# Peptides against a protein of PDB entry 4PN1: the designs that were tried, part 139

Target 1, 261 residues: chain A of PDB entry 4PN1
Amino acid sequence: KIEMNFLNKPIVPDTTKVISNFLTHYLITEPVEHVEIEAKLGTLIDLETQNRFEFPVMNETILNPEFNLRTRFESDMTASEHKYLNEFLNQAFRDSQKPGRLPFAYKHTKQVDLFYETEDNSRDKIRVSKNQSDNQVLACVKKRRVADLFLYCPNDAFDIRISISDELPVSMPSGNQQPSLTRLKDRVGYVHQEIKIDLTKTTQNDPVYDTTERHELEVEFGNIADLRDRAQKAKDGMEAPLFRRVQLFMDNVRILRREHS

## One batch from the design tools (peptide; made by RFdiffusion4, then SolubleMPNN)

Design b1_p21_8_s2 (from b1_p21_8, 13 letters changed)
Fold by OpenDDE base, seed 1:
Structure b1_p21_8_s2 (fold): chain B 261 residues (1-261), chain A 21 residues (1-21)
Amino acid sequence: as target 1 above (261 residues)
Amino acid sequence: KTYMERMEEMDKWLEEWEKAE
């Protein structure tokens, strides 16, 4: 017989604890009402070299937000990488349909996002999302980026940004307003155990840089209410449910960031 | 424009993209 350790009890990695605490803060301590929590695959870029950031660590590391490392995060990948991940997820979807497994759900959507300036000229623009085929309004929100947590992953193709956002529902802009920015999104979505995985191709027109395409992969908590409940329990001294959910989320992220062409 | 100037402009554009997500 073997035991897990000398206590014969599960031990929680500090990465899980740090992320759990980060989430708990914005779910419970200073709660964001219309919270969106997602992780994006991308690259931490050193602003000085314009190459991938290099830090003297050998594994997945949460960067301390108190330090300015002179980096930017590029939430993008090549078309080939994006295609590979799509094929990988398609296979995972098929395998999950087998008996004894929990199945993926799949959805393909095409939408257009229109961004409008606010009356107060705030940096937070109003985003109107419409179905690309019939222009039906899907959502109208003012999105505010609340906080970011960056994970440097030297052994993988991608680094990770975990973001907390507030998506406040707002009224539609007046009919006389013109959008300042338009994005076309082609998204394939996978859902497994209420974790959303989206592959998105975004097309954006820019007056200076013409048309630009971006390929993104994001992982999102699909059940915020449940996550909030788990976070509350954690604040009350029962941390295990939150830790387990965060571990599931991060394991999915880790699987994805390791897969590349 | 110098290379550095173009890079700075690109950085600003990318920042605007991120803010508009």
Scores: peptide ipSAE 0.009, ipTM 0.285, DockQ to the pose 0.014
Fold by OpenDDE base, seed 2:
Structure b1_p21_8_s2 (fold): chain B 261 residues (1-261), chain A 21 residues (1-21)
Amino acid sequence: as target 1 above (261 residues)
Amino acid sequence: KTYMERMEEMDKWLEEWEKAE
């Protein structure tokens, strides 16, 4: 007979606990009403060297936000890396369609994001998202970053930023207002067990600066209501459902950050 | 503010916003 450990009970990794607590804070303790929770693949850059950050750890490590490590996070990746991940996810999609598996859902979206200044010139801008094909308004929101949690992943191609954002639906800007910025987004989305994985190519045109293109991969909790429910249960003493969901999320992230061209 | 200064501010804002996405 084989047992899991000397207690013969499941044990929760510390990483899962830390992330779960982080999420619980912004889901329950100081709840963000229109919360978006996502992980982005990228690189922690050492501001002193401008190279990837190096820390004396040998595995995935959540960085303590209380310490200034003099780092920045770059969520961009190369076109080659992005293409590789797309191919990887396409294969994963195909494999998931086989009998006995839970299938991926797939969606390709092209949209334009228009950014507008607020009347009070606050730091928060209004984003109007439209479908590129028919110019239909998809969303109009004020989005703000609430909190970040950074994972240094020395053994993988990418580091991770888990972000809490607030996306407040707002009314359309006045017709006399012109957008201060326009971005084109080409997004390929995959959904598996309500975890959303998005590959996004973002193009920004500037009349003075050359066109810039970014390539991003995002992993997002697709069912916030369920996650909030799990977080509430955790606060009430039943942590297992939250831990399991966070573990699923992180395992997907871990799979992706290990893949590279 | 110069155009460049405004663009730099916009870039910073966008970076923060993209971090939020």
Scores: peptide ipSAE 0.012, ipTM 0.338, DockQ to the pose 0.014; fails the geometry check
Fold by OpenDDE base, seed 3:
Structure b1_p21_8_s2 (fold): chain B 261 residues (1-261), chain A 21 residues (1-21)
Amino acid sequence: as target 1 above (261 residues)
Amino acid sequence: KTYMERMEEMDKWLEEWEKAE
């Protein structure tokens, strides 16, 4: 006979527990109403050295937010890295269409985001998203960053930022108001088991910094209602469903952050 | 501009980008 361990039952990795508790807080304890939960691939930069952050650990590590490590997170990658990941995901998509597998869904979108100042002069801007092809409004929201959790990944090409955001639907800005910022987004989206993976190329014209491009990879929970239900069960003492979903999410993130040309 | 000055400008750019997400 072969058993998993001396108890012959699954054991939950500590990383899964920490992330699950983090999510439960903003899903149940202090609930964010229009919550978005995503992980971005990027690099933790040491503000002193301006190089990738170095910490005395040898594997994936969640950084304690109570400590100021004097870092910034750059949610960006090179065009070549972005292209490689796109090709990798395309192959994964193709393989998933085979019999016996759960298939990926695929969507390619091109949109323009228009940012407007609020009348109350709040820090948060109103974002109007439009489809580039027909100029139809896709969304009008006021996005607020609620919390971040950073994972330092010394053995991989990228570090990870898990973010909790509140996307509040708001009314369209007045017709006489001009946008303060415009972004063009070319997004390729992959969905597998309700986990959403987006590759986004963003172009921004800035009068101060000229035209800039950003290449991002995001992994997002595609079913927030289900996740909230799982979090509630966890709060009530049944943690397994939440742990399983978080583990799936993190495994997908781990696969992606290891891939590079 | 010095290396550090360029890095500071980059930091400001990144911060502004994050605010506009």
Scores: peptide ipSAE 0.011, ipTM 0.289, DockQ to the pose 0.014
Fold by OpenDDE base, seed 4:
Structure b1_p21_8_s2 (fold): chain B 261 residues (1-261), chain A 21 residues (1-21)
Amino acid sequence: as target 1 above (261 residues)
Amino acid sequence: KTYMERMEEMDKWLEEWEKAE
């Protein structure tokens, strides 16, 4: 017989606690009503060097948002990296279909996001998402970025941005309004245990800048109601369910950020 | 354009991208 430690009780990694507290704040303490919580793979760029940010740490580190580190986060990767991750996830999907496993769900979607300026606040745009094939409206939301948590991952291919967003459902913009921005999204989505993993090729048409493409991978909590319930329980003193869900989320993120071509 | 100018434009572009998300 073996024990986990000298207390024979589970121990929670500090990263899990910090992230859990971060999520609890925006789920319970100052709740965002239509919250979206996602992690994007990318690179922390040092604005001074224009290279990947360098910090004197040797492992995954949550950056303190109180400090201005003069960084930007580029939620992008090379086409080859994106392709590799797609192949990796395809294999993971296939393996999960085997007996004894929990299966992935898979969906391939091509959509267009149309962004419209708002009269109330130009900073928060209305996003209308449509299916490219039949032009059916998928969603119409006003999305606001509420908070970010950055993870510097010196040992992995990618750094991580965890973002809290408010996706408020809103009415369709006036028919006479023109979109200020258009994004074409080719998205391959995987869902496992209500964790959503999306590989997205985005083509953005901007009137000011040239058309550009981005290759993104995002991991999202697929069941916010459950997560909120877990966060509430955590506030009430039962933290284990929240920690377990956050750990699952982060483990999936960690798997993905370690993969590279 | 100088390298710095291109970088500034890229930063601005990325900022606008993030705002749009």
Scores: peptide ipSAE 0.010, ipTM 0.293, DockQ to the pose 0.014

Design b1_p21_8_s3 (from b1_p21_8, 13 letters changed)
Fold by OpenDDE base, seed 1:
Structure b1_p21_8_s3 (fold): chain B 261 residues (1-261), chain A 21 residues (1-21)
Amino acid sequence: as target 1 above (261 residues)
Amino acid sequence: MTYMERMEEVEKELALWDEAE
C-alpha cells in the first residue's frame, strides 16, 4: 500500500494558497461588486533590455507586487503560436465529446468594441460592445483594473498575468460622442467545468499607425458566484473547496502555457 | 443531421485561422 505522505493527506501547493488568498481579498475582504477574474498568457518584458525578463528562479514563481521590477506585461503571442493553441483546444474539445468525459461547450463571436471618454475625464473609458453582424449592443461597461498578480514561468513559452477587474454597467454614451478607439474582436470561447478559455484576435485601426493585430489567450472563472461562496467558506475556516477550484483553474493555465508550436 | 455533419459544422465554427494562414 502506498500513501500520499507521512500524514496520508493531500497537501496544498504554496502557489495555490497564495493565489487563493489574493482572490479572497477581492472577493470577500474588499469585495469587487462586478468582478472579473482572468489569467492572460503573455510575456514579462524587462523595460531596460526590452527582452523577456530574467529572474533568478528555476520554476513558476509569483512575483511580489511590493517590488518594482521594472517590467511590463505583453498579453500577446505570434500568429503561429495562436494558431497552434487553436488547433490544440479544438482537439481537446473533440476528445471531450467522447463517452465518459465532461464535454466542452463553445461559442464563436465577432464583435466590435467602441471606447468612449468619460465626462469626468477619468482614466477609465466606457466600452460599448456590439455584434459585428447586426450591430446589436451586447454590453456597455466601464472596466477598471483593480489588481494584478504576475507569474514568471521560465520553463514555459508564456508568463501569466492574473487580473482582477471591475466591470461596471453604465449608460450608453450620448449620440453626439465619437469613439476614441475601435477594436474588432474575433473570439472562440471554450468552457469546461465553468472555466472559460478564450482565443481572441483583435484588430485595431489607428489613425496614425497601421492596422495592428493582437493574438490573446485568456482563462477566466466562469462562475463568480460559486467562487465567491468558496472564498467565503475559506474565510470561515474551510479552505478546501476554494483550493480545489483554484487548483483546477491553474492546472488549465499550466497546460496552455506549456503548449507551443 | 448526422454526427459527422454536426462535427463538421463545429470544426468550421472553431476555426480562427484558415489553413492558408
Scores: peptide ipSAE 0.221, ipTM 0.792, DockQ to the pose 0.021
Fold by OpenDDE base, seed 3:
Structure b1_p21_8_s3 (fold): chain B 261 residues (1-261), chain A 21 residues (1-21)
Amino acid sequence: as target 1 above (261 residues)
Amino acid sequence: MTYMERMEEVEKELALWDEAE
């Protein structure tokens, strides 16, 4: 007979605890009303070298936000990497349809995002999202970034940014207002156990930013109500449900960040 | 829906993505 350890009980990884506490803060302690919680694949860039950040660690490490590490996060990848991940996820989607598995859901969407300046001259823009095929309005929101948590992943192709955002529904801009920016998005979405994985190709003509095309992969919690319930239970002393959900989320992220062409 | 029928639908959906690239 083999036991898990000398206590014969499961142990929670420290990474899971740290992330769980981070999420609990913005779900329960200082609750964000229209919260979006996502992880993006990208690269931590050292501002001094303009290369990938090199931290003196040998594995996945959550960076302490209290320290200014002089880094920026680039949420982008090459077209080749993006294509590879698409093929990988397509195969995972197929495999999940087999008997005895929990199936992925799949959706391909093309949308245009129109950005408008706010009347109060706030830094936050209003985003109107429309379906490209029929021009139907999908959403009109003001998105505010609340917090970030960065994971340095020296052994993987990508680093990770976990972000907390507030997506406030707002009224449509006045008919006379012109958008300051337009962005085309081609998005393929995969959903497994209420975790959303989106591959997005973004095209924009920006005279200010030298970015005509971007390739992004994001992983998002698809059931915020359930997550908030789990976080509340954690605050009440029952942490296991939250830890399990965070572990699932992070395992999906870990799978994706290891893939390379 | 049988497994095979579902897989046929899956392949159709994935093919649409591949063709769009």
Scores: peptide ipSAE 0.139, ipTM 0.736, DockQ to the pose 0.023
Fold by OpenDDE base, seed 2:
Structure b1_p21_8_s3 (fold): chain B 261 residues (1-261), chain A 21 residues (1-21)
Amino acid sequence: as target 1 above (261 residues)
Amino acid sequence: MTYMERMEEVEKELALWDEAE
């Protein structure tokens, strides 16, 4: 007979605990009402060198947000990398349709995001999202970035930013107000076990500059209500459900950040 | 619609990139 360890009980990695605590804070302790929780693949860039930052660590490491590391996070990737990930996820989708597997769901969305200034000139702009084909309003929100947690991943192609955002539904801007920015988004979303994986191509037309394209991959908790319930249970002393959900989320992130062409 | 036809439609919907890109 083999046991897992000398206690014969599952052990939770520190990474899972730290992330779980981070999420619990913004789900329960200081709850964000319209919370969005996502992990983006990208690169921690050293502000001095403009290259990927090099930390003296050898594996996945959550950076302490209390320290100013003089870095920025670039959530963009190359077209080649993004294409590879699209192919990879498409294959994963196909494989999941096989008997004995839990299938992916998918949604392909092409939308236009219109950004409007707020009356109080707040940093938080109003985003109106419309379907590109019929101009139907999909959403009108004021998004606020609440917190970030950065994972440096020296052995992988990408670093990770886990972000807590508040997406407050708001009324449409007045008809006389002009958008300050317009972005086209082409997004394929994959959902597996209520974890959403989005590949997004963002095109921005600038009247002065050439059209720019951004390529992003994000992983999002698709069931916030369930996650909040799990976080509440964790606060009440039952941590296992939250840890399991966070572990699932992070394993998906880990799979994706390791993939490269 | 046959299964194959459905899968072809899905494959098209999953493509963010053209093969020529």
Scores: peptide ipSAE 0.201, ipTM 0.776, DockQ to the pose 0.021
Fold by OpenDDE base, seed 5:
Structure b1_p21_8_s3 (fold): chain B 261 residues (1-261), chain A 21 residues (1-21)
Amino acid sequence: as target 1 above (261 residues)
Amino acid sequence: MTYMERMEEVEKELALWDEAE
């Protein structure tokens, strides 16, 4: 008989613990009321070289946010990479429909986001989201970025940014206000075990700047209430449920960041 | 709905995204 280790007990990866603690802070300790927790695939760019950041590590590493590494995160990929991931997820979707598997859910949405300046000229903009087909208002929120956690992934096509955001519902802007920015989102969404995976083509029309197109992949916790419950249990000394959920999330992220054209 | 019918519907939905690219 083979045992797991000399204690014959499961061991939790350090990455899982670090991320779990990070999440617990913003779920429980300093709770964000309307929290969104997502991981985006992208590239850590060295501001000095404008190339991908180089760190003296050989595998997935969570960067310490206390250090200014003079980096920026580019949450973008090429159209080819995006297409590859789409095909990959489509196949994963199909495979999950087979007997004995837990199925993906799939949704294709087209959305327009209108961004408005706040009356107080705060950095946070009001986002009005509308369905592109019927112009129905889907949401009106003020999104505030609360915290980021960066994973440098030297062996993979992408680095990862895990972000904590507060999406505060707010009243619609006054009718006399013009949007400062419009963003068209073509999104294909996959949900598996309450983990959301979104591929998004974003066309941004800025009145001052040229139209830009972005290709993004994000992984989001689809059940925040459950996650918060797990985090509370962790604070109360039962960490296993949170660790399991974070592990699931990170495994999905790891699968995706390794796939590229 | 049979498994095959479900798969056919799935393929139709997935194809819509591919056409948009």
Scores: peptide ipSAE 0.043, ipTM 0.494, DockQ to the pose 0.022

Design b1_p21_8_s4 (from b1_p21_8, 14 letters changed)
Fold by OpenDDE base, seed 3:
Structure b1_p21_8_s4 (fold): chain B 261 residues (1-261), chain A 21 residues (1-21)
Amino acid sequence: as target 1 above (261 residues)
Amino acid sequence: MSYMERMEEMEELFELWDKAE
């Protein structure tokens, strides 16, 4: 007979607890109404050296937001890294279709995002998303970044930023308004157990910086209602459901950040 | 431009990307 430990009960990693508490705050304590919760792969850059920051730690570490660590987060990767991750996820998709597995869902989306200035001169722009093929409006929102949590991952290819955002649905801009910015997005989306994994190639025409491309990988909670329910239960003293969901999310993130060409 | 100026431009660019998500 084998037991997990001397109590024969599962234990929760501290990382899971910290992230769970972070999420609970913005789901329940100070609730964001139209919340989006995602993790992006990228690199923590030292502002002084402009290289990846070297913290004096040896494993995955959540950075304390109370300290100014003189870093920035670059949510980008090379085209080759992006391609490798795409191939990796394609294989994972295929493997998940086998009997006895929970299958991935797959979706390829090409959209254009049009950004408009707000009438109140708010710093937040209105984003209108349209399908590139038929120009159908997919969404019209004002997105606000609420909070970030950074994970330094010295043993992996990428660091992680977990972001809380508020996507407020808003009315379409007037027909007389011109977009201040346009982005083309080519997105390949994978969904497994309601966790969304998106590979996105973005092309942006910027009047100041000319045309730029960005390659991103993001992992998102696909069922916010369920997550909020779990968070509420956690506030009521039943933490296990939330911990399990956060653990699943983080394990998926950990798999992805370790993959490198 | 200097190396530092180039780095500052890059930093600004990435911040703009993040804000426009």
Scores: peptide ipSAE 0.013, ipTM 0.335, DockQ to the pose 0.015
Fold by OpenDDE base, seed 5:
Structure b1_p21_8_s4 (fold): chain B 261 residues (1-261), chain A 21 residues (1-21)
Amino acid sequence: as target 1 above (261 residues)
Amino acid sequence: MSYMERMEEMEELFELWDKAE
């Protein structure tokens, strides 16, 4: 007979604890009301070298946000990488439909996001999302980036940014206001165990810059209410449910960041 | 544009992306 360890109890990775604490802060301690929690695959770029950031570590590590490392995060990948991940997820979807598995849900959406400046000149813009097919308004929100947590992943194709955002529902901007930015989004979404995985091709029209394209992969907690409940339990001394959920989330992220063309 | 100017432009572009996210 084999035991897990000398206590014969599951051990939570430190990464899970750190992320769990990070999430708990913005779920419970200083709660964000309309919170969105997502991880994006991308690359930490050293602003000095303009290359991928190099940190003297050999494995996945959470960067301390208190330090200004002079980095930016590029939440982008090549079209080839994006295509590969799409094919990978399609296969995972198919495999999950087999007996004995928990199935993926699949959704393909095309939307246009219109960004408007606020009257108070707030940094946060109002985003109006519309369905591309019929221009039906899907959402009107003011999204505020609350916090980021960066994971440097030297052994994988991508680094990770976990973001806490507040998506505050707001009234539609005045009819005479022009959008400052327009994004066309072609999104393929997969949901497994309430973890959302989105592949998004974005075309951005900016009045100052040329049209740009981005290929993004996002992993999001699909059930915030459940996550908040788990976080509350953690605050109350029962951490296991939160740890398990965070670990599931991170394992999915880890699978994806290791896959590349 | 110089290399540095191009890099600055790219940084600005990425910042705009982040602000809009």
Scores: peptide ipSAE 0.014, ipTM 0.351, DockQ to the pose 0.014
Fold by OpenDDE base, seed 4:
Structure b1_p21_8_s4 (fold): chain B 261 residues (1-261), chain A 21 residues (1-21)
Amino acid sequence: as target 1 above (261 residues)
Amino acid sequence: MSYMERMEEMEELFELWDKAE
């Protein structure tokens, strides 16, 4: 007979606990009503060196948000890396269709996001998302970034930003209002066990800056209601369901951030 | 454009990306 440890009970990694507590705060303690929770792959850049930040740590480390490290997070990757991840996920998709597996869902979308300034001159913009093919409105929201949690991952190709956002549905802007920003998105989406993985090629047109392009990968909790329920249970003393869900999420993130061309 | 101006521009660009997400 083999036991897990000297208590013969499951143990939760500290990273999972920290992230779970972070999520619980914005799900339950100070709840965000229309919460979006996602992890983006990218690079923590030292503002002084303009290189990837270096910390005296040897593994995945959650950075303490109380400390200003003078970093920026670049949620971007090379086209080659993006292509590699796409191929990787395509293979994962195919493999998941085999008997005995839980299948991925797949969707390829092309949309345009139009950003409008708010009447209140808020920092938050109204985003109108439309399908590129027929200009049908997909969504109109005001997205507010509530909190970030950064993971420095020295052994992997990418660092991670976990973001809490509030996506408030709002009315369409006035027809006379011009967008301050236009973003074309070519998105390949994969869903597995209600975890969304999106590869996005984004072209952004800004009236001030030249056209920019980004290649992004994001992992999102696809079932917020379930996650909130798990977080509530955690507050009530039953932490295991939340820990399991966070662990699943982070394992998917860890798989992806390790893959590169 | 100086190096510092370019860096500031890049920072601003990334901030715009992040805020517009």
Scores: peptide ipSAE 0.012, ipTM 0.338, DockQ to the pose 0.014
Fold by OpenDDE base, seed 1:
Structure b1_p21_8_s4 (fold): chain B 261 residues (1-261), chain A 21 residues (1-21)
Amino acid sequence: as target 1 above (261 residues)
Amino acid sequence: MSYMERMEEMEELFELWDKAE
């Protein structure tokens, strides 16, 4: 018989604990009502060198938000990297359809996001999302970034930003308003065990800048209600369910950030 | 524009992008 350790009990990685506490704060302690929680693959850029950030650590490390490290995060990758990840996920999808596995769900969507200024001149814009094929409104929200947690991953192709956002449903802008920004999104979505993985190619028509294109991969908690329940249990002294869910989420992120063209 | 100006522009672009997400 093999035991896990000298206590024969599960041990929780420190990363899992830190992230769990971070999530619990915005789920329970200071709850965000319409919370979105996602991890984006990208690159931490050193503002001084304009190269990928270098830190004297040898493995995955959550950066302390109390320190200004003079970095920016690019939630972008090359078309080649994006294509590789798409092929990788397609294969994972196919493999998951085999007997004995839990299958992926798959969805391909093309939408246009129209951004409008708010009447109160608030910093946050209203986003109207429409289906490109029939122009039907999919959503109308005001999204606010609440908090970020950055993971420096020196051994992997990408660093990670975990973001807490508030997506408040709002009424449609008046017919007299023109969008200040337009984004075309080509999104391939995969769902496995209520974890959403989205590959998105975005074309942005900006009034200030020339048309830009981005390739993004994001991993999102697909069941916020369940996650909130787990977080509440954690606050009540039962941490295991939350830790398990966060561990699953992070393992999926870890798989993806290691893949590159 | 200079290299630094281009870098600043890029930073502004990403900031705008993130705020609009």
Scores: peptide ipSAE 0.011, ipTM 0.333, DockQ to the pose 0.015

